# Designs tried in a protein design run: peptides against a protein of PDB entry 6FRK. Part 43

Target 1, 411 residues: chain A of PDB entry 6FRK
Amino acid sequence: NEEVLNAMLKEVCTALLEADVNIKLVKQLRENVKSAIDLEEMASGLNKRKMIQHAVFKELVKLVDPGVKAWTPTKGKQNVIMFVGLQGSGKTTTCSKLAYYYQRKGWKTCLICADTFRAGAFDQLKQNATKARIPFYGSYTEMDPVIIASEGVEKFKNENFEIIIVDTSGRHKQEDSLFEEMLQVANAIQPDNIVYVMDASIGQACEAQAKAFKDKVDVASVIVTKLDGHAKGGGALSAVAATKSPIIFIGTGEHIDDFEPFKTQPFISKLLGMGDIEGLIDKVNELKLDDNEALIEKLKHGQFTLRDMYEQFQNIMKMGPFSQILGMIPGFGTDFMSKGNEQESMARLKKLMTIMDSMNDQELDSTDGAKVFSKQPGRIQRVARGSGVSTRDVQELLTQYTKFAQMVKKM

## One batch from the design tools (peptide; aimed at target 1 L326 F332 D335)

Design b2_p17_4_s2 (made by RFdiffusion4, then SolubleMPNN; from b2_p17_4, 10 letters changed)
Fold by OpenDDE base, seed 1:
Structure b2_p17_4_s2 (fold): chain B 411 residues (1-411), chain A 17 residues (1-17)
Amino acid sequence: as target 1 above (411 residues)
Amino acid sequence: VEELKLLRQILEELSKL
């Protein structure tokens, strides 16, 4: 029994290390899991695998919980949120995402660019803010970030803004000059919250980076970025451990809406490859697919058309990166789609849609679209010519459609 | 729920491509 436990824990530890979980945290988790598992209960015929998985899940949940309540803005008050982090962490993009998140919730939100070090920082922030219709402040001439931050905070306080986000300078490395500047800005504006933005893609470097920030600046919240990439999210555990601060949001892509409140249970479930069914449901509900009552009624009747398939492909494309959607499905690990495979899969979906754009309404709206094409092979040649594809590509599409239509008939 | 099942099935078949 102990050998089986040790073998399974070794596999879990390997998978967590491959997920960029810090080696110290993996060791601690292994010890905690060993202490939490009653070997006598494992002898009683309980599913050993499920027990170990549950123990691992519980210990991972504890690793992302710093035991500190996350700061939340107060409605009707002026809340100053200062962002800190390295250059390339996604800090500036995350400022815009957070501003947009609060704006969509009916908060009076603004952005301040106090990055005087990076050429074009203010232009980038202005561009992002303008696209999102978020009020912004910055300077092209003032070089002191303390002056810009102070003036911007004062302006937006006087205008009764509720959420005042201050983006600061990043550096390429942990430099003392960066921390001095951050401290001067923090002292001048007296932020209600200091948010550390961390790039999850730096893997094992997450702990050292997060610690260096926390040792110099009173980080109260963490935002983890680039969780759409090869970053398996293990760096998030390192950030919490080093900062002793909660993760409040995660960045899941390049779009301004690729930003969500951090949920511990879904995150750990996804990290373990268990999927995120709740996040998938939330994303589907956000699409306002309510207009698909007609589709749901058709599906209940076992009806599925090429148009219904086209609409589903459009919905998939609207849900964002295909890798993220697959990663929400139980049994599709985060590694199932490399970034290269995602672009290829989206290109393939777009190719299938382009083939369907060359179909007529009789072909698209037929409950047996494949049979319409099989009865009149000249339709395949027309669609192939119209979409610039081979007749084989059209036949492959019809084969996929037939599989989906058969699945719907079995529902 | 049925739409989610269909979406899942579409994604599962697309993942095999």
Scores: peptide ipSAE 0.029, ipTM 0.580, DockQ to the pose 0.061
OpenDDE base, seeds 2, 3, 4, 5: peptide ipSAE 0.010, 0.026, 0.022, 0.010; ipTM 0.414, 0.476, 0.471, 0.412

Design b2_p17_5 (made by RFdiffusion4)
Pose (drawn by RFdiffusion4):
Structure b2_p17_5 (pose): chain A 374 residues (1-38, 47-273, 303-411), chain P 17 residues (1-17)
Amino acid sequence: NEEVLNAMLKEVCTALLEADVNIKLVKQLRENVKSAIDNKRKMIQHAVFKELVKLVDPGVKAWTPTKGKQNVIMFVGLQGSGKTTTCSKLAYYYQRKGWKTCLICADTFRAGAFDQLKQNATKARIPFYGSYTEMDPVIIASEGVEKFKNENFEIIIVDTSGRHKQEDSLFEEMLQVANAIQPDNIVYVMDASIGQACEAQAKAFKDKVDVASVIVTKLDGHAKGGGALSAVAATKSPIIFIGTGEHIDDFEPFKTQPFISKLLGQFTLRDMYEQFQNIMKMGPFSQILGMIPGFGTDFMSKGNEQESMARLKKLMTIMDSMNDQELDSTDGAKVFSKQPGRIQRVARGSGVSTRDVQELLTQYTKFAQMVKKM
Amino acid sequence: SEALEKLIERIKAFEEA
């Protein structure tokens, strides 16, 4: 049985290593689901599913904008990850939700970058800012957020150039662009086909600049996006959106469950009964109930107080014979009144008859009356 | 029935005392 756990466990470790999941997290997840584990494919895959939900959970809720206030969003990520494409996908998302959204092109390096964001904004009917001539992105971002602030826009999305960590020049310039405009949220956009080099770049982005949200693009293809587990652990940020195509409407919020599945592949007879059950539990205590001075009108009249401390086990064989629908019903007496066929099965395996209940049903009706009167 | 009713009255008077 120790060999059936390991053959089925190394088959999921290969399923995650093929889904570009970091080898550090696969080796760690393997001995996490081995230590926490101490119709067969369901008792195994349910344990694997709960261990994955433990990893995709960063514990941090997403940054959401406030209507009536200026929200500046700054996009960061590697070269070619889809920043300019996801810039228009997001401005179009909120503009359709009713936000005064606008775009700013703070890329002064990439050829045809302002022309790219201009044509994406021209198409989606979204205001845009940028420059063919301005070579300083700190100047384009500062003079754009200033313009759209004096025009009272609520979502101001600043696009930046692609950068990698070994370029300290572009990492300083990213930090200065973030210090000039002071964004309310910084989004780390990552390609879904990224391999093992993802945790190092995503971590260096978190160090130089404060990354609070992660977007995974190019998920509409064969890439399952296992590199996102390494960006969530590195940036400490949840995934808010995913990209699912080249168009502006190929964009939707991140849901954890479908991503992990792809990455993996009035008084009743019942109340009359419980009040009785507690009066029998407090039943050997009936002599304490006759203690009160001047209240002892009677005690154990006609000896029937002894069988009121004997009927509740026989009535419990009826509850033992009851399932969770009759037991958890608001009116435990209405489930059997409509279907007196349930009065025969309660009588079979519990040894009580269907006759005994008629005297109980009268005793029930009288008890149900004096509680609604209570 | 009379015995159960007298018993419930006792519980009530005991909760009040």

Design b2_p17_5_s1 (made by RFdiffusion4, then SolubleMPNN; from b2_p17_5, 13 letters changed)
Fold by OpenDDE base, seed 4:
Structure b2_p17_5_s1 (fold): chain B 411 residues (1-411), chain A 17 residues (1-17)
Amino acid sequence: as target 1 above (411 residues)
Amino acid sequence: METEENLLKKVLLAKKA
């Protein structure tokens, strides 16, 4: 039993390290999982894999929880939000995304560019802000970010703005001068929240970067960017551990609306390759498709058919940025996305739909479609021949469906 | 058993490759 546990934990540890989870956190998680699993309960015939996965999931949820309530802006107050982070972290883009998020929620929101170091920082912010119709402040002539930040905050306070976002200078490296500048800006504007923006793609460097910021400035919130790319998000755990601050939002693409509130369970589910059903439901609801209510109601009742999966694929094909949504489906994780452009991902989905087009109504409408195929293996061969694919391709689809249907049954 | 550190080194090397 212990040998089996250790073997499975080794696979999980490998997957977590491949997901950019910090080695210290992986070690801690391994020991916490070992301590949480009763080996006697594992002997009682429960699916050992399911038990270990649940224990891992539970411990990952704890690693994302800093035990501190996230700061939230107060309606009718002037909330000053200072952004800090390295150059290339997506900080400036994230300022615009957050401003746009609050503006769409009916907050009087503005942006201040206190980045005097990067040539064209103010132009970039101005362009983004103008496109989003967000009021902005900055200077082409003032070189002191403290002056710009102070004047901009004062201006927007006097104009009764509710959300005042201050973008600061980034640097390519951790430089003492950057941290001194950030501290001077923070002292001058007295922000209600300091947001550290972290690039998820930096992988194992996330802990050291996040710690360096927290050691210099009172980081109270984290935003993780570039979760649309090859970054599996394991660096987010490192950021929480280092900053002791909650992740409040994630950046999921290049567009100003590729930004969402952080949800712990969907994020950990995605990190484990279990998919993000809640995020998929939220994205489906954002499309205001008439058929969404019936699907959501089926999901709430733990019902999920191959037809429901097909309908989800049709909805995904309507959404445009196909890559992001596939990564939200259990079993369609990073490996499905890692090897192709958006066109190849679309071609793969069309292939899966073509396989399902060769299924009959009994197969499509079964609440346990995989069991229908397992009871009569000749169905796999029929569907494979009908769709012009291998029996392996059909089995892979059924495996993906089974993973999804098992998650829906646990909701 | 491969140490988590050795595993991390392999993962980091595989990403640089």
Scores: peptide ipSAE 0.008, ipTM 0.378, DockQ to the pose 0.010
OpenDDE base, seeds 1, 2, 3, 5: peptide ipSAE 0.000, 0.000, 0.000, 0.000; ipTM 0.344, 0.270, 0.332, 0.259; seed 5 fails the geometry check

Design b2_p17_5_s2 (made by RFdiffusion4, then SolubleMPNN; from b2_p17_5, 11 letters changed)
Fold by OpenDDE base, seed 2:
Structure b2_p17_5_s2 (fold): chain B 411 residues (1-411), chain A 17 residues (1-17)
Amino acid sequence: as target 1 above (411 residues)
Amino acid sequence: MDTLLELLEKVEAFAKA
């Protein structure tokens, strides 16, 4: 039993290291998981793999929880949010994403560009802010970031802005001059929250970078960027451990709406390759698909009809970019996220729905839809003619439905 | 949780087929 546990833990540790989880955290997790697993309970025929996965999941959830409540802005107050992070971390883009997020929620939001080091920083912020219709402040002539930040914060406080986001200079390396500048800005504007922006793609360097920022400035929140389909985001665990600060948001792409509140469970599920189940549940719930409870209840009873499948396809089509939905499903490779494959996948779903639109209520509502068609092959020909498809296309749909219904019956 | 994942794995299998 212990040898099997050690072998499985070695595989999990390897996968976590490949997911950019820091080696110290992986070692600690391995020890914690070993201590949490009762070897006697594992002898009782329980699925050892599921138990180890659950124990690993539970310990990863603890690593993402710093034990500190995330700062939240107060409605009707002036909330100053300072952004810090390295150049190329996505900091400037993330400022715009956060501003847009709060603006869409009905907060009076603005942006300040206090990046005087990077040529065109203000033009980039202005471009992003203008596209999002977010008020902005900055200077083409002032070179002191403290002056720009102070003037901008004062201006927007006087105009009764609720969310005042200050973008600061980044550097390519950890430089003492950068941290001194950040401290001077922070001391001048007295931010209510300091957000460290971290690029998930920097891998094992996440701990050292996050620690260097926390040791110099009072980082209270973390935002992780570039959590696209390639970045497993294990560096986020290192950032939380080093900063002792919660992850508040994640950036999932280049678009201004590729930004979401951080959720622990979905993130850990994705890190483990278990998919973003909760993020999908949330997206499904955000769609006010009240019909999903009825579906989940039918599925719990092992009942699944062609109508239930049709309703699921409608739900998937309502969820927006099919690529994002597919990226939430474990085992959809990044190649499925290509824009070409999204349109093709949506066209395929629409074709399947068109086939089902030619079915009658008896066919759609049958708990054994495939058997209804197998008993009366003339139904396949009718549906094929009605939907303008081949009898083979209808048979493929019924074969897929049968596989689905068999899996539902095994749940 | 598991039920929706299994649903999604099924939708995945359906989309890949």
Scores: peptide ipSAE 0.009, ipTM 0.380, DockQ to the pose 0.025
OpenDDE base, seeds 1, 3, 4, 5: peptide ipSAE 0.008, 0.008, 0.009, 0.000; ipTM 0.333, 0.415, 0.363, 0.281; seeds 1, 3, 5 fail the geometry check

Design b2_p17_5_s3 (made by RFdiffusion4, then SolubleMPNN; from b2_p17_5, 9 letters changed)
Fold by OpenDDE base, seed 3:
Structure b2_p17_5_s3 (fold): chain B 411 residues (1-411), chain A 17 residues (1-17)
Amino acid sequence: as target 1 above (411 residues)
Amino acid sequence: METLEELLKKIEAFKKA
């Protein structure tokens, strides 16, 4: 019995190391799992594998829970959020994602660029902020990040902004000069929250990096980026362990919407390859797909229109990258859609939607849309001209719609 | 490659669960 336990624990430890979980955490987890498993219960013929998996899951959940409540902004107050992290961690992009997240929730949000080290940092932030319609502050002439941060925070406090996000300078390496600059900025602006941004793809280096930041500045929150890549996210456990701070959000791609609140249970489930059913459900619920009660009711009655298909494509696009959705479903490995196939799939959906934008209400709302077009081929030519596509592209769309409508009739 | 059909069927199965 003990030999079988040790063999199974060795397999679990190997899989966790392959998931970029830090070797110290894997060792600790092994001992904790070994102590939590009753060998007598394992002897009674219970599913030993299921017991070990459950014990591993519980210990991983504890590793992502620092026992500290995540900071949350207070409505009607000026909340200053300072971002820290290395260059290439996705920090600047994550500032824009967080700003956009709060703006979409009806918070008066702004961005400050206090990165004076990187040439074009302010232009990059300005471009991202302008695209998202987020107010921004920075300087082309001021070189002191403390001055820029202080002036920007004061300006936006006076304008009654509720969420004031400060992006700081990053470096390619951990340097004392970076940490001193971060500390000076933090002391000047007195942030309500300091967010450490970490790239999940750095693997075993996550612990040392996260610790170096926590030892210099009072990191209170962690955001993990690049979880859409080959990184299984095991480095996130190292960041929590080192910072003793909760993960508040994850970055799951390059788009401004590729940003979600961190959920412990779904994340660990995904790390173990069990899928993220709960995160998929939460994301579906956040999309207010409740307005699709009418669609669900139509689908129950075997009705499916081109408009219903259009709305489903909008929903898929709002859910973010198709690879993320697939990677959340159990049995869809992260490899199912490479990043290239995802952009191509999204471009394909956008093309299909552009074709449908050239359809009229009679065509869109018909319970047999393909038959409407088959009876009057001139409609295909009109839609093709209106959308700037070939008649073949319109026929391919109608063929796809027909397949969907046939499936819905069988449900 | 799961068809968009299989994906929609899974999304619906999750909405009914």
Scores: peptide ipSAE 0.005, ipTM 0.322, DockQ to the pose 0.066
OpenDDE base, seeds 1, 2, 4, 5: peptide ipSAE 0.000, 0.000, 0.005, 0.000; ipTM 0.271, 0.323, 0.356, 0.260; seeds 1, 2 fail the geometry check

Design b2_p17_5_s4 (made by RFdiffusion4, then SolubleMPNN; from b2_p17_5, 13 letters changed)
Fold by OpenDDE base, seed 3:
Structure b2_p17_5_s4 (fold): chain B 411 residues (1-411), chain A 17 residues (1-17)
Amino acid sequence: as target 1 above (411 residues)
Amino acid sequence: MESLLNLLKKVELAKKA
């Protein structure tokens, strides 16, 4: 039994190393997994592979949890967020993504370009900010990043901005001059959060890089970039271990919208290459989606109401990164992730839910909700007025519901 | 569970359609 366990753990360790998980973390994980597995339970004919996979999953979840609560901005306060990271990490793009994320949530958000080292840094930030309609500050003449950051923070504090994001200079390598500049900027602006931006593609170098930043500046949050369908996520574990700071967001592409709140379970599942039906099961169970059994039973009988759709939209919103959840499902390939920002999908869901909040119980609980509205068009106008949307938006919702209800009836 | 996954799949397909 111990030989079989050791052989299987060797395969898991090899796969984790191939996923760019740091060798020290892989060794520690192997020891923790060995200590968590009861060899007597493995002898009883239980699926040894599933038991090891579950133990590995639990230990990877612990490696992504630094035991520190992620910083969150406070409404009605001026929250200063400083970004640090190497050049090419996606730092500047990530500043714009984070600003856009908060702006879409109704926060008064702005951007400051304190990158004086890179030619055209301010023009790039200005272009991104203007495209997203985000207020920005920077200088073409001031060369001291401390002055630019201080003036920009003061300006936006005086204008009662709630989210003030400061982009700093990057370097191609870890340089003492970069760390001194970052420390001077941090001391001048007194940020509420320092975000380290890491490129997931740098693999085994992640630990040393993340540690070098944490040893010089008080990194409190991590953002991992370039987590496309091929990016080996193992470097993110090294970032958390080295910084002792939570991953707060991930970048999944180059678009301003390719940005989502970090979720531990979907990330670990993707790292293991498990279309982790178990991690999805565990996440569904953690969400107390017990009411889904009743819905699954209705769906098996070809019954689907607007209320059932509303409850499913609530469930999807509770699960978080829906694109990541779908990517965990076998047969939902990378092509399903490519069309549409998760935040746009979530905003669309929230809009649909707001329309349904203006419906009555007769409309919501009808097994043919679209037919209720088609028979009495005055209902569409009532719902449109109640939700502050067009009659077209209500008709689009009913069209989507009808398509879904037809697919349920074919199950 | 597979039925919920299939439901989620269908919801996403309905959003793309």
Scores: peptide ipSAE 0.007, ipTM 0.383, DockQ to the pose 0.058
OpenDDE base, seeds 1, 2, 4, 5: peptide ipSAE 0.005, 0.011, 0.011, 0.012; ipTM 0.358, 0.467, 0.447, 0.460; seeds 1, 2, 4, 5 fail the geometry check

Design b2_p17_6 (made by RFdiffusion4)
Pose (drawn by RFdiffusion4):
Structure b2_p17_6 (pose): chain A 374 residues (1-38, 47-273, 303-411), chain P 17 residues (1-17)
Amino acid sequence: NEEVLNAMLKEVCTALLEADVNIKLVKQLRENVKSAIDNKRKMIQHAVFKELVKLVDPGVKAWTPTKGKQNVIMFVGLQGSGKTTTCSKLAYYYQRKGWKTCLICADTFRAGAFDQLKQNATKARIPFYGSYTEMDPVIIASEGVEKFKNENFEIIIVDTSGRHKQEDSLFEEMLQVANAIQPDNIVYVMDASIGQACEAQAKAFKDKVDVASVIVTKLDGHAKGGGALSAVAATKSPIIFIGTGEHIDDFEPFKTQPFISKLLGQFTLRDMYEQFQNIMKMGPFSQILGMIPGFGTDFMSKGNEQESMARLKKLMTIMDSMNDQELDSTDGAKVFSKQPGRIQRVARGSGVSTRDVQELLTQYTKFAQMVKKM
Amino acid sequence: SEALEKLLERIKAFEEA
């Protein structure tokens, strides 16, 4: 049985290693689901599913904008990850939700970058800012957020150039652009086909600049996006959106369950009964109930107080014979009144008859009356 | 039935005391 756990465990470790999941997290997840584990494919895959939900959970809720206030969003990520594409996908998302959204092109390096964001904004009917001539992104971003602030826009999304960590020149310039415009949220956009080099770059982005949200693009293809587990652990940020195509409407919020599945592949007879059950639990205590000075009108009249401390076990074989629908019903007496067929099965395996209940049903009706009167 | 009613009255009077 130790061999059936390991053959089926190394088959999921290969399923995650092929889904570009970091080898560090596969080896760690393997011995986490091995230590926490101490119709067969369900008792195994349910334990694997709960261990994955433990990893995709960063514990941090997403940054959401406030209507009636200026929200500056700054996009960061590697070269070619889809920042300019996801910039228009997000401005189009909020603009359709009713936000005064605008775009700013703070890329002064990439050829045809302003022309790219201009044509994406021209098509989606979204205001845009940028420059063919301005070579300083700190100047384009500062003079754009200032313009759209004096025009009272609520979502101001600043696009930046692609950068990698070994370029300290572009990492300083990213930190200065973030210090000039002071963004309310910084989004780390990552390609879904990224391999093992993802945790190092995503971590260096978190160190130089404060990354609070992660977007995974190019998920409409064969890439399952296992590199996102290493960006969530590195940036400490949840995934808010995913990209699912080249168009502006190929964009939707991140849901954890479908991504992990793809990455993996009035008084009743019942109340009359519980009040009795507590009066029998407090039944050997009936002599305490006759203590009160001046209240002892009677005690154990006609000896029937002894069987009121004996009827509740026989009535419990009826509850033992009951399932969770009758037991958890608001009116435990209405489930059997409509279907007196349930009065025969309760009588069979519990040894009580269906006759005994008629005297109980009268005793029930009288008890149900005096509680609605209570 | 009379015994159950008298028992219920006792519980109530005990809760009040």

Design b2_p17_6_s1 (made by RFdiffusion4, then SolubleMPNN; from b2_p17_6, 12 letters changed)
Fold by OpenDDE base, seed 1:
Formats: C-alpha cells, structure tokens, sequence
Structure b2_p17_6_s1 (fold): chain B 411 residues (1-411), chain A 17 residues (1-17)
C-alpha cells in the first residue's frame, strides 16, 4: 500500500513540476498529502486513485489560500490601487484590464501612468485607455514618478473617481533603484491596495521574484498574467506562498476581456486538467445567449438538429478566444491553450459550418439529420460539392452529429 | 449540472473527435 502511494505521489509530483509548481511547494504538498491520507481507509478497498486525487486537490487549494481576506474596493469611496511588477510581466496591460473590469461594473475608474523610465510607456497606456474609454493621466515632460502619481491621484480624487489605478515603472531586473522609486510613490499617494503583477511563464523563478517584491514593498494582492501561454499556472502557487497575499485576478490572454476574478477551486481544477466548469457557465451567462433557453428546452425533450449544432458553433465562436473555452472543459489539457490550436479549432468549426451552409432546411431541421442523408446518399454528394469538401468530410460531420444527438437523447 | 454546461461539454467532445 505505501509503495503504491509513493509511486502515485511521484507521478503527481512530476506533473506538478511540469506545471511550473515550485519544488519546495511540491515537497510540502507531498508531505501534507502523505499526512492527510489515512492508510487504513486505503486498505478498505476505497478507490486509492480518487482518495489521492482528492487529497492533492485539497492541499493545492490550501497552497493558493494565504488565509487572508482579499482587499476589495469600497463603493462611493476613492480607492487608490498601485501596481508593481517587473517589466514584461504584463503590468501595464493588467492595469487597463482591471480598469475596464471595474468600469463595466459601473465604477468611475481612471488610469495614471507613473512610468517615466520606459520610453513610450505613457503612449501605450494612453492608447489602451482610449480604446477602452477610460480616463487617464500622465506626462511627457515630468520625469519624477512621485510628482506624476501625486498630481494624477489628486486630480482624480477631486473629480470623485472611485477606482484610481497607478501604473509604476518596471525594470528588467530586481534593481534597488526600482524598489526605492516604488516606495517613494507608495509613500506619496498612500494606496489602499498594492497589486503585484506576476508573469506565470517564468516558471520556477516565480517564487524568487515574488519574494523579492514582498520583502521590499507591502504587496497586498497578486495578479497572475500569461496563463494562456505555455505557463501551466503553477507559478501562481509560488506567488501566494512568497507574498502571503491572495490572487485577486488572472490574465488569460492579450485582449482586454481576457481577465477574470480569481477563483481557487476552478483554478486548481483547471491546473489538474479537470476543467473549469463554473468559469465556463459564468462566461456563457455573460454572453447573454438568449437563444440558449430555446435550445435547452429542445435538449430536455431529446431533440437536436443539425441547425441546433450550427447555432451552437456560432455561439462558441462568439465566446471569444476558443483556446480559453477549450481550457475550461474537462479533458482538454493545457496544450489546447496554445494560439496555434485556437486558429486550427476555429478553422475546423468554420469548415463544419460551411458544410452545413450547403444543407437545405429539410436536412438542417430534421430531428434525425443523419438518417435523412443515409436514406438518400445523393444528398451527401450535393453538400460536398456545394461546400467544396470531400464526401468523407460530410460523412464525418454526420457521424459527429449522430454521436451528439444520441447523447442528447440519453439526457 | 446545468443543461447548458452539459451541452457545451458535448459540443467540445465533438470538436475533439
């Protein structure tokens, strides 16, 4: 029993290391899981795999919970949020994403560019803010970030802004001069929250970077970026462990909408390849797909047509980055999150839709579309010619439809 | 499970095939 446990824990530890989880955290998790597993319960014939998976899940949840309540802005107050982080962490983009998130929720939100070190920092922030219709402040001539931050905060306080986001200079390396500048800005503006922005793609370096920031600046919140890339999200665990601060949001892409509130359980489920069903439901509900009620009602009656499938492909295409949607579904591993796979998946959907565009209403609206084609094989040839595809491609679509329709009938 | 969630799962299983 102990040998089997040790073998399974070794596999889990390997998978977590491959997911960029810090070696120290993996060791701690291994010890905690060993201590949490009752070997007597494992002897009683319980599914050992499920018990280990559950123990691993629980311990991962604890690793992302710092035991402190996340800061939240107060409605009707002036909330100053200072952003800190390395250059290239996605800090400036994340400032815009957070501003846009609060603006969409009806908060009076603004952005301040206090990055005087990076050439074009203010132009970049201005461009992003203008696209999102977010008020902004900065200078082309002032070189002191303390002056810019102070003037910007004062201006927006006087204009009764509720969310005042201050973007600071990022450096390429952990330089003492960067931390001194950040401390001077923080002392001048007295932020209600300091947000550390961390790039998840740095893997095992996440812990050392997060620690270096926390040791010098009173980080109260963490935002993890670039979770749409090759980063498997294990760096998020390192950030929480080092900063002892909650993750409040995650960046899941390059678009301004590729930003979501951090949820511990969905995130761990996704990290383990279990999917994020809750996040998928939330994202579907945000799309206000009014047409889904009619479909849900048809599905309850075991009815599913080729037209219903077409409409669902259109809905998936409207949900934004297909890679993110795929990454929310169980059994789509993190490898489907690559930009290459998104374009290929969208091209595949478009191809299937193009085949269906060559079908007639009798074919599309039949509750047994596959049977309509099987009874009259000439329909397959017509559709293939009309869509510029092989008869095999049409048969493959019909096979997929049949599998789906059979699953719907069993619901 | 929300019927919508089950639908999305099924659609995506079809896209994997």
Amino acid sequence: as target 1 above (411 residues)
Amino acid sequence: MDTEEELLRKIIELLKA
Scores: peptide ipSAE 0.011, ipTM 0.411, DockQ to the pose 0.061
OpenDDE base, seeds 2, 3, 4, 5: peptide ipSAE 0.010, 0.010, 0.009, 0.012; ipTM 0.394, 0.375, 0.376, 0.366; seeds 2, 5 fail the geometry check

